# Peptides against a protein of PDB entry 1ZZD: the designs that were tried, part 30

Target 1, 109 residues: chain A of PDB entry 1ZZD
Amino acid sequence: FQVVNPYLLRDLVDLGIWDEGMKQYLITQNGSIQGLPNVPQELKDLYKTVWEISQKTIINMAADRSVYIDQSHSLNLFLRAPTMGKLTSMHFYGWKKGLKTGMYYLRTQ

## One batch from the design tools (peptide)

Design b1_p25_2_s3 (made by RFdiffusion4, then SolubleMPNN; from b1_p25_2, 12 letters changed)
Fold by OpenDDE base, seed 1:
Structure b1_p25_2_s3 (fold): chain B 109 residues (1-109), chain A 25 residues (1-25)
Amino acid sequence: as target 1 above (109 residues)
Amino acid sequence: MEEELKELKEEIEEIEKKVEAGEFM
């Protein structure tokens, strides 16, 4: 399965560019918005996927190392037995605590 | 592959409903 960041969806809706075409695009691009010409660069910078930023860069950018570590462990836990509620909570928690990178990943089946 | 895409679409739709309801705002 692929995880979609709910805050990204909100921001795309706020921009008035969310539609069926955008939805299908994100599915095919594994959540990446980097290739979209109609998305502000600020938003692209905010929503980097795990494939778009090195682990080292993510760690260095993390304002709170403890939050990063906790989220990393939570990610692994949720991948084992993911529920929509857990994923939503993880996104919310990460965003609220200042970890604002795009939480996009693909689970291997 | 099709099943995974179907699940993703359903997940997106659920999140959209939450966004519209203001649960993430």
Scores: peptide ipSAE 0.018, ipTM 0.317, DockQ to the pose 0.026
Fold by OpenDDE base, seed 2:
Structure b1_p25_2_s3 (fold): chain B 109 residues (1-109), chain A 25 residues (1-25)
Amino acid sequence: as target 1 above (109 residues)
Amino acid sequence: MEEELKELKEEIEEIEKKVEAGEFM
């Protein structure tokens, strides 16, 4: 199961470094930016935790995401999983934004 | 692996549309 962090993509776009080359790189690297020399370290630090979660957790989050795959915030829900939220700011971002679907997802975990 | 890459590509494309639409801001 492969997941692309939408907030990462947003941040890459905001940095002006998102292009077709970057897109292909992410595809080949399974969403990892750790090897990119032109990405700020702070961004790497923020998103490296995505790779630190257990495979079981990833599978569980993927399964949970599949329930909401047709929802506009399905990817946000995945990133707002409690385990992910403990490792990254994504959980707190979702919480602070008060996304109903995201909040529901967090309450059930 | 090829199927996974295809899925990832599709996911990226969908996310790009959402990013452009401001859904992740």
Scores: peptide ipSAE 0.025, ipTM 0.397, DockQ to the pose 0.022
Fold by OpenDDE base, seed 5:
Structure b1_p25_2_s3 (fold): chain B 109 residues (1-109), chain A 25 residues (1-25)
Amino acid sequence: as target 1 above (109 residues)
Amino acid sequence: MEEELKELKEEIEEIEKKVEAGEFM
């Protein structure tokens, strides 16, 4: 499974580090930024948590090729003292409401 | 695997265009 996060792309663009090399790196690393030395640790921590939640959701949802979750505003409310349980609940809440923005998850063939 | 990578690259490019266009907030 591949996770393409448009907010991550935007963050990388805003940092001025988005280029073809970065794109290829993300593709080969399944969207992980953990190995990038020029990415702030706070972003690594954030997207690590999102990745863990998203993978769990994707595994539980066998029928859908892609999942859209609007988590942009909701995640900001929990960033200071997030628990995995709270983040997971918010993730599923967005999914249940049928929100179609934020995180895009791809199932490869 | 090469075909999967091609499809993924295409999807990323589409999302990148949406980001650049400000369609995600």
Scores: peptide ipSAE 0.015, ipTM 0.308, DockQ to the pose 0.019; fails the geometry check
Fold by OpenDDE base, seed 3:
Structure b1_p25_2_s3 (fold): chain B 109 residues (1-109), chain A 25 residues (1-25)
Amino acid sequence: as target 1 above (109 residues)
Amino acid sequence: MEEELKELKEEIEEIEKKVEAGEFM
């Protein structure tokens, strides 16, 4: 799987925001640009990854359920190629969505 | 994980070269 979409890379270069810092960010985030404040929202929408969509959906569902539960519910995530940055971003996303439990069970596909 | 980072960096460098060469629209 490609970490960086070549068309995304082109667009980042065209925006003049491509640098070593951006490179390292994309590496750690498995190609996700969703957390970048200097990227237009239209590009973020265009370059959503399959895993971002699926995992955010799972997190949203878990968060909705977690509103009515205490500390007993764990989030199960399935990752094909987990990275530390990816895991961290999911953790923060879950926190922002109001997950009451910080416990994640990671399964690799 | 350092080996993974090395591979990813190499992949990005290859993509950069292709972009600079105009191989992608």
Scores: peptide ipSAE 0.018, ipTM 0.267, DockQ to the pose 0.018; fails the geometry check

Design b1_p25_2_s4 (made by RFdiffusion4, then SolubleMPNN; from b1_p25_2, 13 letters changed)
Fold by OpenDDE base, seed 1:
Structure b1_p25_2_s4 (fold): chain B 109 residues (1-109), chain A 25 residues (1-25)
Amino acid sequence: as target 1 above (109 residues)
Amino acid sequence: SEELKKKLEEEIEEIKKKVEEGKFM
């Protein structure tokens, strides 16, 4: 199995964009957010370089949320804005039930 | 920021809407 990057999870939650649909998307992308059009570029850049995560941190995050993923489905996303948006939407369609779920949590900042 | 959060939520909702409408391709 693979876990969602716990720091990424935190940041997505802080942005209020974490939900079941997002979770499923990350599963299929092996934790990559590069193909998400609505994620700030600064976060994408940050997590390009994040590889090592403390196991303790992973466990702590898992205790609060289900961050475990057991399967990955590769989807080649082109880095063109229009194509990326459409492909992302199409990808989420496969997990429609998750997509229908509201935001997990929106934090006030 | 709260503004950024709002914008991101709106984008997600737009994606959801497109999926529900079958306009994802």
Scores: peptide ipSAE 0.017, ipTM 0.245, DockQ to the pose 0.118
Fold by OpenDDE base, seed 4:
Structure b1_p25_2_s4 (fold): chain B 109 residues (1-109), chain A 25 residues (1-25)
Amino acid sequence: as target 1 above (109 residues)
Amino acid sequence: SEELKKKLEEEIEEIKKKVEEGKFM
């Protein structure tokens, strides 16, 4: 399944540059013009494919998850006299604050 | 193909010219 931007097709037709060669290029490039040389970035941004958008979303989510995991795993809790109640409260606090991995390091004295 | 690339580059340059002239968008 290949998604082609209908506005891109319209504009290519309106410009008179839509032909078999362009069609084949877009097919081979999954509808993307991102790889075309000398195309203004504003046009590339305008005509991003669903696939390109999806890739951006995946990258953003991966970056967000990476930061989230790093923060979650980097939490060091220092308790002098921890109780099960305190630990539970801290766990729920972390969950409430978005640290849903529940992974943290506990140092006890 | 190289031929297709050349054709597309020519068309892109034409588009750029139209953009610069304010005739594209």
Scores: peptide ipSAE 0.017, ipTM 0.273, DockQ to the pose 0.009
Fold by OpenDDE base, seed 2:
Structure b1_p25_2_s4 (fold): chain B 109 residues (1-109), chain A 25 residues (1-25)
Amino acid sequence: as target 1 above (109 residues)
Amino acid sequence: SEELKKKLEEEIEEIKKKVEEGKFM
């Protein structure tokens, strides 16, 4: 399964560009928005940092109401049941604060 | 599908509310 960050999805929805085409694009691009011309550079830079986070942290963050894209099963999106630990919650909160202020989101180890 | 899109949008809005209210912590 390819995991798509729910906050990324939120931002895409807020931009009004989330649709079936966007879903397929994200699948093709392994979740990257770097190639999207209609996405603000600030968001690209912010979400670039996601790839610097440990895989474990990424998985933990994605556990709370994440979207799984299954390339093997009709390319449908699946919502996962929301579960997260306190540490993951702090990461999400920090990320949200970073988004509001335009602050670069730093990876945590 | 359009139905799936709607469900996703609803879920995202719920997540946004929780984050804004600090309810994830």
Scores: peptide ipSAE 0.018, ipTM 0.249, DockQ to the pose 0.122
Fold by OpenDDE base, seed 3:
Structure b1_p25_2_s4 (fold): chain B 109 residues (1-109), chain A 25 residues (1-25)
Amino acid sequence: as target 1 above (109 residues)
Amino acid sequence: SEELKKKLEEEIEEIKKKVEEGKFM
């Protein structure tokens, strides 16, 4: 099931612009508003999907969390268009950041 | 569609107005 971000939905409702057309647009765009023209960048930044979040940032966050865990948690990454080179770089970057577990779960769209 | 695009543009303008007024985000 594809679900619209509930916080985005709330804000759109509060703005009074939520309608079926907007809903269908978001569904077709997998919940992304990045493609909407003339939308303030701060709004786009606020509502990024998992595919729009920097994977490097995710790795950093995972590394930070690992400080508080005996065994590094499994890292789940979502990549839009992974290449072997990118994956290799991510592996090494994760290792460099002290992750004890590689990318155990990799998802691509 | 062009109709949807136009509608979205109108909504975006409303959003921009509210953002400028500090009533959004």
Scores: peptide ipSAE 0.014, ipTM 0.251, DockQ to the pose 0.014

## One batch from the design tools (peptide)

Design b1_p26_1 (made by RFdiffusion4)
Fold by OpenDDE base, seed 5:
Structure b1_p26_1 (fold): chain B 109 residues (1-109), chain A 26 residues (1-26)
Amino acid sequence: as target 1 above (109 residues)
Amino acid sequence: EEEELEEEITEMMEEMEEEMEELEEE
């Protein structure tokens, strides 16, 4: 599954550019909007950090079998050999509590 | 149409939160 920032989704809806095509694009791009020509640069800059953090977390899960979840730069959760479920839940919690953003999961192919 | 999409997103988010809570209990 893919996690998309719910505030990003809201912003895309507010821009009137959210549709099934956009949804599929985000799935294929792992939530990145950087390649979208119809998205304002300001919005790309805003969500760049969130996307980079998310991707870094995914990479760390795959490479190190450990997850570092940063919550508001004050709490770092370290899991050794976490299950995918626990990683997902903690990531969700970290986003919800630390980043003040929820998580929207899209089923990936 | 925008309002319908917002409702759909909200419903999906709620479903995902429930699924995540279930995964935390496992």
Scores: peptide ipSAE 0.013, ipTM 0.281, DockQ to the pose 0.064; fails the geometry check
Fold by OpenDDE base, seed 4:
Structure b1_p26_1 (fold): chain B 109 residues (1-109), chain A 26 residues (1-26)
Amino acid sequence: as target 1 above (109 residues)
Amino acid sequence: EEEELEEEITEMMEEMEEEMEELEEE
């Protein structure tokens, strides 16, 4: 799984700055555009907030689908062995659902 | 329940990969 947000990809394409070098950069930066000088600050701020989405909120959004999950179990799933891929997917899911506000995420305790 | 969530996340990942592939072809 590529650590690139498809919406971010679209935005970068629209900006005309998407290329293989950009792709590799994003992979190395875990999808972060914060270090890119040629990206508008507004876009950086937007994707920053998405990256800060609460795992709880993401789980709740997933639970609103046809999947019944226990919140405690779902939280445990992401607390035990979160892969970068899973975390990225959750954040992008939040983005897809229009969640653009940064929230606190639960850290592994 | 955890398995269902993992399946759901996997499905979302696959969908995103497909969307990315489509965007790269554009």
Scores: peptide ipSAE 0.015, ipTM 0.337, DockQ to the pose 0.030
Fold by OpenDDE base, seed 1:
Parts: C-alpha cells; structure tokens; sequence
Structure b1_p26_1 (fold): chain B 109 residues (1-109), chain A 26 residues (1-26)
C-alpha cells in the first residue's frame, strides 16, 4: 500500500503545502499528519484513523458494504455535531464515493 | 506540476479501487 491516502494528498495540494519535503516527512511518519503545524485541526481529526489503522484495514472497511451503509446512515444523522467516530465514517464514505465518482478529497467544511 | 500530481492521485485511486473490488470477490 502507498503510505499517503489519495484524499489526504489532494487536501495537502489544495492547501499549497505539498512538496518533496512533505512527501518524505509523511513517509517517515507512516502517513501521519498529526505533527504538522500548518495543517488545519479539522483535517487532522478527519485523517487521524488513517494513521491509527493500516491502509489494508481501511480498504477492508470500505469494501464491506454493510459497514459502508451503516456509516453513511450515521453520517446523515450527526453531521452537525461530528465526533471522531463520525469523522472516521465520513472518511470511509467519502473514499468509497470518491473512488466511484472521481472525487479527489473529502472536507468537513 | 499540478497535472503530474493529479495523475499520481488518479493512479492511487485506481489501485485502491482495484484492491477493493478484489476484496469484494473474496
């Protein structure tokens, strides 16, 4: 698996902070953005689980249609007061939808 | 540079989609 999630990559590009130095930093940090001072906290929260779990686990969760459906329904109910769990669900929902629709990034704002 | 990066993102997304499809077939 690639160390950097494609949605995270796009968000970093949109922020204008993606460069070779950032790429090398993420490789050394196994994809973690938690230590970056120039990344909005909302993005750190959204991508926290990408750092905490393997990319294989993320793919498995996204591929599981039952998990996907449950998370999508949960998103619809709690978008106004997102918890870390809801942000994780948003990530997986956005990822699966993004892969199918050509979406490059997921943002909460 | 932006075009090259968009191509890289697209390739990564395609690889992830293929892996997800393979997992759905298992």
Amino acid sequence: as target 1 above (109 residues)
Amino acid sequence: EEEELEEEITEMMEEMEEEMEELEEE
Scores: peptide ipSAE 0.007, ipTM 0.244, DockQ to the pose 0.033
Fold by OpenDDE base, seed 2:
Structure b1_p26_1 (fold): chain B 109 residues (1-109), chain A 26 residues (1-26)
Amino acid sequence: as target 1 above (109 residues)
Amino acid sequence: EEEELEEEITEMMEEMEEEMEELEEE
């Protein structure tokens, strides 16, 4: 199960590097942009954390709902930190907005 | 199976969003 983050999609479009090849690359890389040479490091650093959270979320939800809830509570505790709060908000918003898009991509494979 | 998982994810995300909104208001 692979989902592409909608914020990542937006940022890749804004960079002018989004295309069918990029889509296929992300699918093969489980949504990771870390290996892309044409992506700014700042963006890689941002999406590294978001990607890690997303992957954990997907795994936990699929395997154990209770574990996911524990992770969500842990993330919520970190909302007191502005950076973590922003990342968490981006994750939740991005997941909600991107889930159907991600599933669409899965269906097209 | 994928549709069932999507629905489960959606439900959990809605619950998390509600919790996030409550925390942002504090």
Scores: peptide ipSAE 0.015, ipTM 0.295, DockQ to the pose 0.166; fails the geometry check

Design b1_p26_1_s1 (made by RFdiffusion4, then SolubleMPNN; from b1_p26_1, 16 letters changed)
Fold by OpenDDE base, seed 2:
Structure b1_p26_1_s1 (fold): chain B 109 residues (1-109), chain A 26 residues (1-26)
Amino acid sequence: as target 1 above (109 residues)
Amino acid sequence: SAKEEEEKLLKEMEELLKKLEKLEKE
């Protein structure tokens, strides 16, 4: 599966390029629109955020690792592995923002 | 299955995020 920003979906719909093919493309591209020539650069810049991080990859990498909550002011989530800590924090920060505005899950049929 | 395990993990992560949201507001 691939988590995407609902506003990204809206913008893709507004551009008239959203369809099943686009859905599958986003899944294969881990949610990234950077490689789409028919998307304005402005939108590419806008959505070049943690939302383009592969959700499946992160989840798979975290499957065998413990997750803990940082009780500091930042309230970040961390994986046990230090190398994954920063990535996880960024990922969940973006995810948290997405939860505030809603999240859409793309799944292969 | 692997897919079921992935979904389970996803739900757990979502639950953790909800807890974080609550803590941030307090």
Scores: peptide ipSAE 0.021, ipTM 0.303, DockQ to the pose 0.146; fails the geometry check
Fold by OpenDDE base, seed 1:
Structure b1_p26_1_s1 (fold): chain B 109 residues (1-109), chain A 26 residues (1-26)
Amino acid sequence: as target 1 above (109 residues)
Amino acid sequence: SAKEEEEKLLKEMEELLKKLEKLEKE
């Protein structure tokens, strides 16, 4: 089970490069954007840290709660005009539900 | 800075996790 950071999703949408191909690419790269040529370096620097935090959080949650993570499933976020607080809350809520069901889709308008 | 943003994000994530845990116990 893989989770895409909602802040990263927002920034990729703002850059106009978010699509199905980008989603699949991130899945193959475990959420890393370091290899993307069309992303500003400042964002790569920021999300390198965010990616590391996310990976650590996933590992800690899996270890603490005896959760099995299957990368064959994913959590997808589709948001329109989201606030930062809403994105963060939905991210973790969706993550928790994803752990229970294996795959979950979060949609908001 | 990126480090400051990291600390803010980490704090927010921790707070949300605690909130979610409380909700699950209700």
Scores: peptide ipSAE 0.016, ipTM 0.334, DockQ to the pose 0.087
Fold by OpenDDE base, seed 5:
Structure b1_p26_1_s1 (fold): chain B 109 residues (1-109), chain A 26 residues (1-26)
Amino acid sequence: as target 1 above (109 residues)
Amino acid sequence: SAKEEEEKLLKEMEELLKKLEKLEKE
């Protein structure tokens, strides 16, 4: 899954550029909008820092090896069913909390 | 709209949470 900032999503929708293509592009770019030519530079500057912080947070949350971040193709969180039982209560709580704190997850297609 | 998209995403997240809870108990 790819995490998307709710404010970024709002801004992209407001710009009228949000569509399936944009969604897929963001997934491949680990949520970064820096390479988008149709996004105002002001927004790029704003979300550059936000994106970096978000990436760090996601990586930290995925410290448990039962939660994998695939850096090969995109920054996607993978939960392996066979290893899910290895999640500690603390880690699972953190994961759930992350899902409830305004981070949206886009499924890869 | 952004609100509509948010609602869709929230529903998706809820479904994910349910799946995670099931997997955690396995």
Scores: peptide ipSAE 0.017, ipTM 0.338, DockQ to the pose 0.051
Fold by OpenDDE base, seed 4:
Structure b1_p26_1_s1 (fold): chain B 109 residues (1-109), chain A 26 residues (1-26)
Amino acid sequence: as target 1 above (109 residues)
Amino acid sequence: SAKEEEEKLLKEMEELLKKLEKLEKE
């Protein structure tokens, strides 16, 4: 699944540019808004840093919690080997619960 | 500002980590 920063989502909604097309674009761009022509530069500058921090933090969290993220196309989470089933499931559950509380899911997995 | 948003994001991530850590200890 892929998540969106809730503050970014709020700002996009406030700009009146949030729609299905925007959602799909963000999915293809892995959350980056840098290529959007209808977003003010100020917001691009702001969320460039936010996006970078988010990406780094998510990767670190995943690595620390025995969760793998495929960054090749989108932020997809994968469970580790079945031999770590219980621990991995617990971490994944906690991750999902935390994200659902604080982040917006573009799509769930 | 970017700094303010960074702090908010970091706080959010820290909270998520704390939740995970609590689960690990249970």
Scores: peptide ipSAE 0.016, ipTM 0.323, DockQ to the pose 0.035

Design b1_p26_1_s2 (made by RFdiffusion4, then SolubleMPNN; from b1_p26_1, 14 letters changed)
Fold by OpenDDE base, seed 5:
Structure b1_p26_1_s2 (fold): chain B 109 residues (1-109), chain A 26 residues (1-26)
Amino acid sequence: as target 1 above (109 residues)
Amino acid sequence: MEEEEEKKKLEEMEKLVKELEKLEKE
């Protein structure tokens, strides 16, 4: 079971580096992009996984509806046990809605 | 043209989400 942050997916697509190889890499690395040489450092700093930042930071980002990458257990308990799939979908739908209403979720360089 | 590009991005994201949903079922 793995969940990838939809905003990360968007940014990878925008960089033009998303492909089957990238997908498999993310699966084996539990969503981490830290080892990828073709990803800007700024993006690596933005998208750290639960193993790369403190749990406290993850929780704070979740509370603020900020970008996070998680494997769900501790965060699920904090959020009254919703599935990570549901959370990912919710964030994706929020992004989709923002895009339709005037690029609210559009990334800036 | 920018709006059309964003629409294409949205469609691609939808495909990615579907792929992730398949992985969640495994």
Scores: peptide ipSAE 0.021, ipTM 0.278, DockQ to the pose 0.335
Fold by OpenDDE base, seed 1:
Structure b1_p26_1_s2 (fold): chain B 109 residues (1-109), chain A 26 residues (1-26)
Amino acid sequence: as target 1 above (109 residues)
Amino acid sequence: MEEEEEKKKLEEMEKLVKELEKLEKE
């Protein structure tokens, strides 16, 4: 099980580079896009910290069932967004909340 | 033009949801 940032996924889709090969690459790289030549540097910079956060979150999920459940619920909230408006709001506002949560896990290890 | 842009955005979101569903099942 690997947690993938939904905003990263969106951006990759928007770039038109999302495919099965990309999916497998991300799995092998634990979500890192830093090594991808076809991704703009600006995007790499944007997700650099997010990638680091995600790595620590994945590690914590192995040690804490509660964390695992929390991440699953968060994903479910995104999947069950009932309206286009909510999806849009997620893209604009949910990002900062995600980073805050990630920083929390960075501190707690 | 606005309607077409909205349609494109919707299609992107639908694609995103589909991919997230696949990831959730893994």
Scores: peptide ipSAE 0.023, ipTM 0.267, DockQ to the pose 0.028
Fold by OpenDDE base, seed 4:
Structure b1_p26_1_s2 (fold): chain B 109 residues (1-109), chain A 26 residues (1-26)
Amino acid sequence: as target 1 above (109 residues)
Amino acid sequence: MEEEEEKKKLEEMEKLVKELEKLEKE
C-alpha cells in the first residue's frame, strides 16, 4: 500500500517543488521523502512517523464529509461539483490552513 | 490570481490521489 501523507503534499506544493517528476517519485518511493535533496531536514524529521497511516486510511479520512466545515472561496469551487478527488483536495487545503495558523502562533511566542 | 494558483495546486494533489488510488487496487 502506498503511503503519501496529504500534509506532505501540501508542504511540497508550498515549497514550489511539486511537479510531475515529484509525483512519480513519491509513487515509486511509497511516499517517502527521505531521499529528496531539495526537502528541508525539518520536514523529513516531521514525516518520519507519518509512515504509520496507510494511503487508504488517508483517502477515507479525506473523503469524509464530516471533516469539512471550511467555506472559503477555493473550497466553494469544489463544492459546486464535488468528486472524491475534490473532497480529498479540500481536506488537504483545510489542513494546510490549520497548520499555517498553528505555525503562526508558535512564531509569536 | 492567488485563488487560481491555489486551485491549480489542489488539482495537482487530486491527480496524485487518483494515481495512488490506482496503485492501492493493484
Scores: peptide ipSAE 0.023, ipTM 0.320, DockQ to the pose 0.095
Fold by OpenDDE base, seed 2:
Structure b1_p26_1_s2 (fold): chain B 109 residues (1-109), chain A 26 residues (1-26)
Amino acid sequence: as target 1 above (109 residues)
Amino acid sequence: MEEEEEKKKLEEMEKLVKELEKLEKE
């Protein structure tokens, strides 16, 4: 089940490019608009999905939060095409950045 | 000593990663 960001929907309607074809495209692309040539780059930057955010950035954010949070929190990581090497590097990087719980849940696109 | 500890930790994480990959395939 996929949910479209309501603000993204608004902006696509304002651009006049929202139609059934666009809807199907977003479904197949897991909400990503990065591959659309007729969408301004500014909107692409604004509406990056969790799959498009740097995993390193996600880990850094989690590490930063861990400084101020006493209780352990689960970290969910999202990868388009995970490899053993990449996953291992992410775990090790998270450990070095001071994550207490490390990777709890992994989702793939 | 520090390198050995890091290596051990890495091996533990690799085991965890393998388990996560198995869960991901289910």
Scores: peptide ipSAE 0.009, ipTM 0.285, DockQ to the pose 0.196

